# Peptides against a protein of PDB entry 3JWR: the designs that were tried, part 235

Target 1, 323 residues: chain A of PDB entry 3JWR
Amino acid sequence: TRELQSLAAAVVPSAQTLKITDFSFSDFELSDLETALCTIRMFTDLNLVQNFQMKHEVLCRWILSVKKNYRKNVAYHNWRHAFNTAQCMFAALKAGKIQNKLTDLEILALLIAALSHDLDHRGVNNSYIQRSEHPLAQLYCHSIMEHHHFDQCLMILNSPGNQILSGLSIEEYKTTLKIIKQAILATDLALYIKRRGEFFELIRKNQFNLEDPHQKELFLAMLMTACDLSAITKPWPIQQRIAELVATEFFDQGDRERKELNIEPTDLMNREKKNKIPSMQVGFIDAICLQLYEALTHVSEDCFPLLDGCRKNRQKWQALAEQ
Target 2, 298 residues: chain A of PDB entry 3JWR as posed
Amino acid sequence: TRELQSLAAAVVPSAQTLKITDFSFSDFELSDLETALCTIRMFTDLNLVQNFQMKHEVLCRWILSVKKNYRKNVAYHNWRHAFNTAQCMFAALKAGKIQNKLTDLEILALLIAALSHDLDHRGVNNSYIQRSEHPLAQLYCHSIMEHHHFDQCLMILNSPGNQILSGLSIEEYKTTLKIIKQAILATDLALYIKRRGEFFELIRKNQFNLEDPHQKELFLAMLMTACDLSAITKPWPIQQRIAELVATEFWEQGDQVGFIDFVCTQLYEALTHVSEDCFPLLDGCRKNRQKWQALAEQ

## One batch from the design tools (peptide; made by RFdiffusion4, then SolubleMPNN)

Design b2_p18_4_s4 (from b2_p18_4, 8 letters changed)
Fold by OpenDDE base, seed 3:
Structure b2_p18_4_s4 (fold): chain B 323 residues (1-323), chain A 18 residues (1-18)
Amino acid sequence: as target 1 above (323 residues)
Amino acid sequence: SEAEELAEIEDAIAAFLS
């Protein structure tokens, strides 16, 4: 395609030029092509292209395929969300110095997972999928959409001309897919809530050890969540804009719940309750975000900008809630 | 209440993000 030709022939700017190591990164000003270039740079600078012998054209095609399989009519859970999740992962690995704590296969898996974790998202949550009696609800009881996202990820990885993992051994391939699946499934916030206590306790007791396979898996899950939620850490103007996208998608679901399911939506998804957004954001930060970024910062102090951003945004939302 | 709101947020976010 013309798009593939353009991408494959383009000079990929440095990570410094693209500012993709910055925790304060914003994609608002970037074209789709530029987001793809950023993605190539992430793979390159993490040594994934070299270490796993990826063909440049195949990587380009894969990136474009992933992008294509996000829906444009979804306000938040689109390619830009996936891209920003991956960028945060990259920043955490590089600027946050998490790279030195992980294997190359884990890094490969995390980056693929970050880009793929919401593939074919419909702008509705698992609860809606269940209540609408969607066919996917018959296949999976829990984490319905996350299983679907992984299935989509696997489909793309196995598609002709998109096989970025073809340079891996059979064992490396199996390991990578396992980690990808776990990472995508971990983005189910219900699973995060279930498992986070174990992570926080290990940190509190100074018993956290990445050499333990179970703790490694737990950490990767927490890291995925930290990147998935990283919008809450962004500079305030960026945070506000992203919050509007999230609200738009939630309200769209609420509207559909009323129209299609004859259900009164929760406040979070109720357009008529938009005045509660600031207080809800404070609640979200307190209940979900702060402890996670505190724990992550404990693992690597260089991740502090995420925690700092989260704290600053809490204060901003609180101020709005008091008006 | 604040507790109820937090619970709703947790449930909604959990459902939204997964």
Scores: peptide ipSAE 0.042, ipTM 0.748, DockQ to the pose 0.086; fails the geometry check
Fold by OpenDDE base, seed 1:
Structure b2_p18_4_s4 (fold): chain B 323 residues (1-323), chain A 18 residues (1-18)
Amino acid sequence: as target 1 above (323 residues)
Amino acid sequence: SEAEELAEIEDAIAAFLS
């Protein structure tokens, strides 16, 4: 395609030029081509292209395939969300120095997972999928969409000309897929809530050890969530704009719940209750976000900008809630 | 209450991200 030709022939700017190592990164001003260039740079600077002998054209095609399999009519859970999740992962690995704590296969898996974790998202949550009796709800009982996302990820990875993992041994391939699956499934916030207590307790007791395979898996899950929710850490103007996208998608679901399911939506998804957004954001930060970024910062102090950003945005949302 | 609000938020977010 013309898009592939353009991408494959383009000079890829440095990570510094692209600012993709910054926790404060914004994609608002970037074209789709530029987001793809950023993605190439992430793979390159993490040594994934070199270590796993990726062909440039194959990587370009894979990136474009992933982007293509996000829906354009979804306000938030689109390619830009996946891209920003991956960028936060990259920043956490580089600037946050998490790279030094992980294997190359884990890094490879995390980056692929971050880009792929919401593939073919429909702009509705698992609860809606379940209640609407969607065909996907017949295949999976829990984490319905996350299983679907992984299936889409696997489909793309195995598609002709998209096989970025062809340089891996059979064992490396199996390991990578296992980690990708675990990482994508970890983005189900229900699973995060279920598992985070173990992670926080390990940190609190100073018993956290990445040499333990179970704790490693737990950490990767927490890191995925931290990147998935990273919009809450962004500078306020960015955070506010992203929150509007999230609200738009939630309200769209709420409208569909009324129309298609004949139910009253929750406050979070109720268009008529926009005034509750600030207080709900404060609650979200307190209940879900702060402890995670505190724990992550404990693992690597260089991740502090995520925690600091989260704290600053809490203050901003609190101020709005008091109006 | 704050606790109830937090629970609702957790449920909503869990539902959204699950």
Scores: peptide ipSAE 0.038, ipTM 0.739, DockQ to the pose 0.087; fails the geometry check
Fold by OpenDDE base, seed 4:
Structure b2_p18_4_s4 (fold): chain B 323 residues (1-323), chain A 18 residues (1-18)
Amino acid sequence: as target 1 above (323 residues)
Amino acid sequence: SEAEELAEIEDAIAAFLS
C-alpha cells in the first residue's frame, strides 16, 4: 500500500527527537505516520530489530496491521491508547532502567503485548459483553476481551508479511508467545486486583526477586498494568484530555446499557453522575494506582516520574472534587 | 463510607477491565 511504502521509506527520527523516552510524552500532536515511526524507533532502540533480525518492511507492515485492527469509532481504547501504553513501556524500560532487569525475549514480548493488548476493542467492558450475550462470551468465561485481544495479536503475527518473529528459534518463539499472552491477559484489571497483593507484599517484606520465575511473571504483569494505566501519571493537561476520552467511552457504554440492556449503569459509566468524575478519579488513584507506582518505584527508582505524576494528578482531581 | 466507595470503584474498574 501507499501507506506502507511511505512508512518503509521514511527516515526514522531519533528517540530524543521523538521524545519517546519521556514519561511526560504526549501523542496528541502526532500524525498516524509519526506514531508508526515512533514505534519503529522503540523496536530499534531496544535492540529488538537487530537481535531478532527483523526485516524493516515486515516490521513496518506489522505496525500498520496492528494499527489497522484498532477501531476508529472507539473513544479511548483505540490505537492511540495502545501506542501510549507501548511508549510508557519503552520509557519504563529505557529511562526507568527496567531494560537492565529483563531478557531480550521479555522485552520483545512486552512491547508487542503493549501495542496489541487492546486489539479490536469495542468500547465496552467484559461485563457488557457477557450481559449482552455476545458470541465472544460463549468462547471465554473470564477475561473475554483480553483473550480476544491475544487472538487478534496472534492472527496478525502469523499473517503473511507481518511475521516479525520469524527470526526466532522455535523455543524463543514459544517463550515469546507465552509472555505475550500472559501480558495481555494481565491487563484485565480484575486479575491485577487479584494478584497485586502478592507483589506488594514481596516488596514490603523486601523479598522481591526477579530471579524467581514466578516473581518475574508477576512483575511483568504489574509492569503491563502500570503502562496500561499510565494516563493517570501524565502532566495535568494531558491527563484531563485522556480522562475525557475515558469518560466518553464509559458514558457511551452506560447509555447502551440503559438502551439495550435496560439496566442502570454504575456511577463510573453513568452520564448523569458526571459531577462525580473528580472524586471517582481520586478514588481510582487511591485504590488502584498509587500502590502500584510506589511498588514499581521500589523495583526501579528511575520510575519515580510515574509515581510523581500520579500524586500530582491526585491533588488536581481532589481540588476539583472539593469545588 | 469511604471504604465502601473505594470498593465500588474497584468493582467498577474490575468490571471494565475484565
Scores: peptide ipSAE 0.043, ipTM 0.748, DockQ to the pose 0.086; fails the geometry check
Fold by OpenDDE base, seed 2:
Structure b2_p18_4_s4 (fold): chain B 323 residues (1-323), chain A 18 residues (1-18)
Amino acid sequence: as target 1 above (323 residues)
Amino acid sequence: SEAEELAEIEDAIAAFLS
């Protein structure tokens, strides 16, 4: 395709030029091509291209395939969300210095997972999928969409011309897929809520050890969530804009819940309750975000900008809630 | 209660991110 030719032939700017090591990064001004270039740079600077002998054209095709398999009619859970999740992962690995704590396979898996974690998202949550008796709800009992996202990820990875993992041994491939699956499933906030207590307790007791395979898996899950939610850490103007996208998608679901399921949506998904957004954001930050970024900062102090951003945005939302 | 409100938010968020 023309798009592939353009991407494959393009000079990939440095991470410094692209500012993809910045926790304050915004994709708002970037074209789709530029987001793809950023993604190439992420793979390159994490040494994934070299270490796993990725062919440039195959990587380009894979990136474009991933992008193509996000829906354009979904307000928030689209390619830009996946891209921003991956960018935060990259920043956490590089600027946050988490790279030195992980294996190359773990890094590879995390980056692929970040880009793939919401593939073919339909703009509705698992609850809606279940209540609407969608065919996917017959396949999976828990984390319905996350299983679907992984299936989509696997499909793309195995598609002709998209096999970026062809340079891996069989064992490396199996390991990578296992980590990808775990990472994508970890983006189900229900699982986060279930598992975070163990992570926080390990941190609190100063018993956290990445040499333990179980704790490593737990950390990777927490890191994925931290990147998935990273919009909450962005500078206020960026945070506000993304919050509006989230609200739009939630309200769209709420409208469908009224129309298709004949139910009154929760406040979060009720467009008539938009005035509650600031207080709900404060609640979200307190209930979900702050402890996570605090714990992450304990693992690596260089991740502090995420925590700081979250705290600053809490203040901004609180101020709006008090009006 | 605050705890109940937080639980509701957690449930809503969990549902969204699932």
Scores: peptide ipSAE 0.045, ipTM 0.746, DockQ to the pose 0.093; fails the geometry check

Design b2_p18_5_s1 (from b2_p18_5, 8 letters changed)
Fold by OpenDDE base, seed 3:
Structure b2_p18_5_s1 (fold): chain B 323 residues (1-323), chain A 18 residues (1-18)
Amino acid sequence: as target 1 above (323 residues)
Amino acid sequence: SEEAEELREIEDELADLF
């Protein structure tokens, strides 16, 4: 395609030029081409291209295929969300110095997972999929969408000309797919809530050890969630804009719940309760985000900007809730 | 505590959101 030719021929700017090591990064000013260039840079600077012998054209095609398999009519869970999740992962690995704690296969898996974790997202949650009796709800009992996202990820990875993992041994390939699956499934907040207590307790007791395979898996899951939710850590103007996108998507679901399912939506998805967004954001930060970024900062102090951003945005949302 | 229950409700609501 013309898009592939343009991407494959383009000079890829440095990570410094692209600012993709910054926790404060915003994609709002970037074209789709620039987001693809950023993604190439992430793979390159993490040594994934070299270590796994990725062909440049294959990587370009894969990136464009991933981007194409996000829906354009979804307000938040689109390519830009996946791209920002991957960028946060890249920043956490580089600026947050987590790269040195992980294997190349784990890094490869996390980056692929971050880019792929919401593939073919429909702008509705698992509860809607289940309640609407969608065919996917018959295939999977839990984490319905996350299983679908992984299936889409696997489909793309196995598609002709998209096989970025062709340089891996059979064992490396199996390991990578296992980690990708676990990482994508970990983005289900229900699973996060279920598992986070173990992680926080290990940190609290100073018993956290990345050499333990179970704790490694747990950490990768927590890191995925931290990147997935990283919008909450962004500078306030960016946070506000992303929160509007999230609210738009949630309200669209709520409108569909009323119309299609004849149910009253939850407050977060209720357009009539838009005035409660600030207080709900405070609740979200307190219930879900703060402890995660605190724990992540204990694993690597260089991740502090995520925690600091989260705290600052909590203050901003609280101030709006008091108005 | 009421705060813990409120957090659980938020968790349950949020668990379904993402």
Scores: peptide ipSAE 0.206, ipTM 0.825, DockQ to the pose 0.085
Fold by OpenDDE base, seed 1:
Structure b2_p18_5_s1 (fold): chain B 323 residues (1-323), chain A 18 residues (1-18)
Amino acid sequence: as target 1 above (323 residues)
Amino acid sequence: SEEAEELREIEDELADLF
């Protein structure tokens, strides 16, 4: 395609020029081409292109295929969300100094997972899929959408001309796919809530050890969630704008729940309760986000900007809730 | 605590949202 030719021929700017190592990064001013260039830079600077012998054209095609399989009519869970998740992963690996704690296969899997974790997202949650009796609800009992996202990821990875993993041995390929699957499934917030207690306890007791395979898997899951939720850590103008996108998508679901299912939506998805957004954001930060970024900062102190950003945004939301 | 219970309720509500 013309898009592929343009991407493959383009000069890829440095990570410094693109600012993709910054935790404060914003994609709002970037074109689709620039987001693809940023993605190429992430693979290159993580040594993934060299270590796994990726062909440049294949990587370009894969990135464009991933981007194409996000829906344009979804307010939040689109390519830009996936791209921002991957950028946060890159920043955590580089600026957050997590790269040296992980294997090349783990890094490869995490980056692919971050870009792929919401593939073909429809702007509705698992609860809606279940209640609407969608065909996907018959295929999967738990983490319905996350299983679908992984299936889409696998489909793209195996598609002709998109095989960025073709340089791996059979064993490396199997290992990578296992980690990708685990990482995508970990973005189900229900699974995060279920597992985070073990992680926080290990940190609290100073017993956390990345050499333990189970604890490694747990850490990768927590890191995925930390990147997926990273909008909450951004500078206030960015955070506020992303919160509006989330609210838009949730309200669209709530409107559909009323109209299609005859169900009263939860407060978070109720357009009539828009004035509750600030207090709900404070609750979300306290219940879900703060402890995660605190624990991540204990693993690597260089991740502190995520925690600091989260704390600052909590104060901003609290101030709005008091008005 | 009442605060811990409120946080659990928020967790349960949020578990199904994302």
Scores: peptide ipSAE 0.203, ipTM 0.829, DockQ to the pose 0.080
Fold by OpenDDE base, seed 2:
Structure b2_p18_5_s1 (fold): chain B 323 residues (1-323), chain A 18 residues (1-18)
Amino acid sequence: as target 1 above (323 residues)
Amino acid sequence: SEEAEELREIEDELADLF
């Protein structure tokens, strides 16, 4: 395609020029081409291209294939969300110095997972998929969409001309796919809530050890969630705009729940309760986000900007909730 | 505490959302 030719021939700017090492990064001003260039830079600067002998054209095609398999009619869970998740992962690895704690295969898997974790997202949650009796609900009992996202990821990785993992040994390939699957499944917030207590307790007791395979898997899951939710850490103007996209998607689901399922939506998905967004954001930060970024900052102090951003946005949302 | 119970209720509501 012309898009592939343009991407493959383009000079890839430095990470510094693209600001992709910054936790405060915004994609709002970036074209689709620039997001793809940023993604190439992430793979390059993490040494993934060199270490796994990726062909530049294959990487370019894979990135464009991933981007193409996100829906354009979904307000939040689109390519830009996946791209921002991957950018936060890159920033956490580089600026947050998490790279030094992980293997190259783990880093490879996390970056692929971050970009792929919401593939073919339909703008509705697992509850809607179940209640609507969607065919996907017949395939999977739990984490329905996350299983689908992984299936889409695997399909793309195995598609002709998209095989960015062709330089891996059979064992490396199997390991990478296992980690990708675990990382994508970990983005189910229900699984995060179920598992985070173990992580926080290990941190609190100073017993956290990345040399333990189980604790490593747990950490990778927590890191994926931290990147997935990273919009909450962004500078206030960015956070506010992303919160509007989330609200739009949730309200669209709520409207569909009323029309298609004849049910009253929950407050977060109820367009009539838009005035509760600030208080709901405070609740979300307190219930889900703060402890995660505190724990992540304990693993690596250089991740503090995520925690600081989350705290600052809590204050902003609280001030709006008091009005 | 009442605060911890309220947070758990919020967690359960949010678990289904994301």
Scores: peptide ipSAE 0.231, ipTM 0.835, DockQ to the pose 0.080
Fold by OpenDDE base, seed 4:
Structure b2_p18_5_s1 (fold): chain B 323 residues (1-323), chain A 18 residues (1-18)
Amino acid sequence: as target 1 above (323 residues)
Amino acid sequence: SEEAEELREIEDELADLF
């Protein structure tokens, strides 16, 4: 209640003041209140507040509810990750000029999805959830956590005083929820790997067309992944710090895998292989990241800072791997 | 190529992780 009152009464700084249009943005110096203010600014500057008649107090409550439903004892997959994903989405939409290619409903859905995509994340991946016989593994066969994240998102959106979508028509609401679900599910890296080849081939052949509904859906999925992985594009000092958070969470899982499941963790989650982090980061960039940011830059050249950041960080990681 | 095989192995490993 006090937090809501403080947020709702606060003057929201401009996007310029908050630097939330910058691809180089860092949240490390921001308080939780400032992250919430940034989030309000994202909704406002994307015209979502005006176009969908959002009540300020309802938006504030919703943001705080989303933030509250991230765990504080998870090293990486916490509110700050979701916030940074949303900030990258905002930057891609504004500075990257992707906004001009999407409908207001798609933009609304993507921003909600970015903020919500890891709700109640437990600091373990789908494989761990499956192997640990967690109750969630009984509900979903694939993308277990992403389905859970969407369920949490839906719960919050339907909670009293959090209904930021109440200004939508029934059809707009259905469309928005469909896109949110697809966007959250798209953050499953296994689904990204499965689908990205189609996207890259369309780009390579110069056959990519956002007027095609299937290609639009594919693009939204790729854009979500690009924002979710955007830590790899950040200025080197930021990238290093985020990589430490990821490594911490992965090593915590690996330690649990040894203790609870009696299995040897993969190299990425093996604390004993910490010295391989630089080479593993190069491998991750080459296998997952580079082609995505290249393709995104082909869709919108103004997204080049993401690709440039990824390339620069690859060079930095490679230099460390050679030591 | 050896590089393409290495990338495929990384993809498979990462696909199982998430």
Scores: peptide ipSAE 0.217, ipTM 0.831, DockQ to the pose 0.076

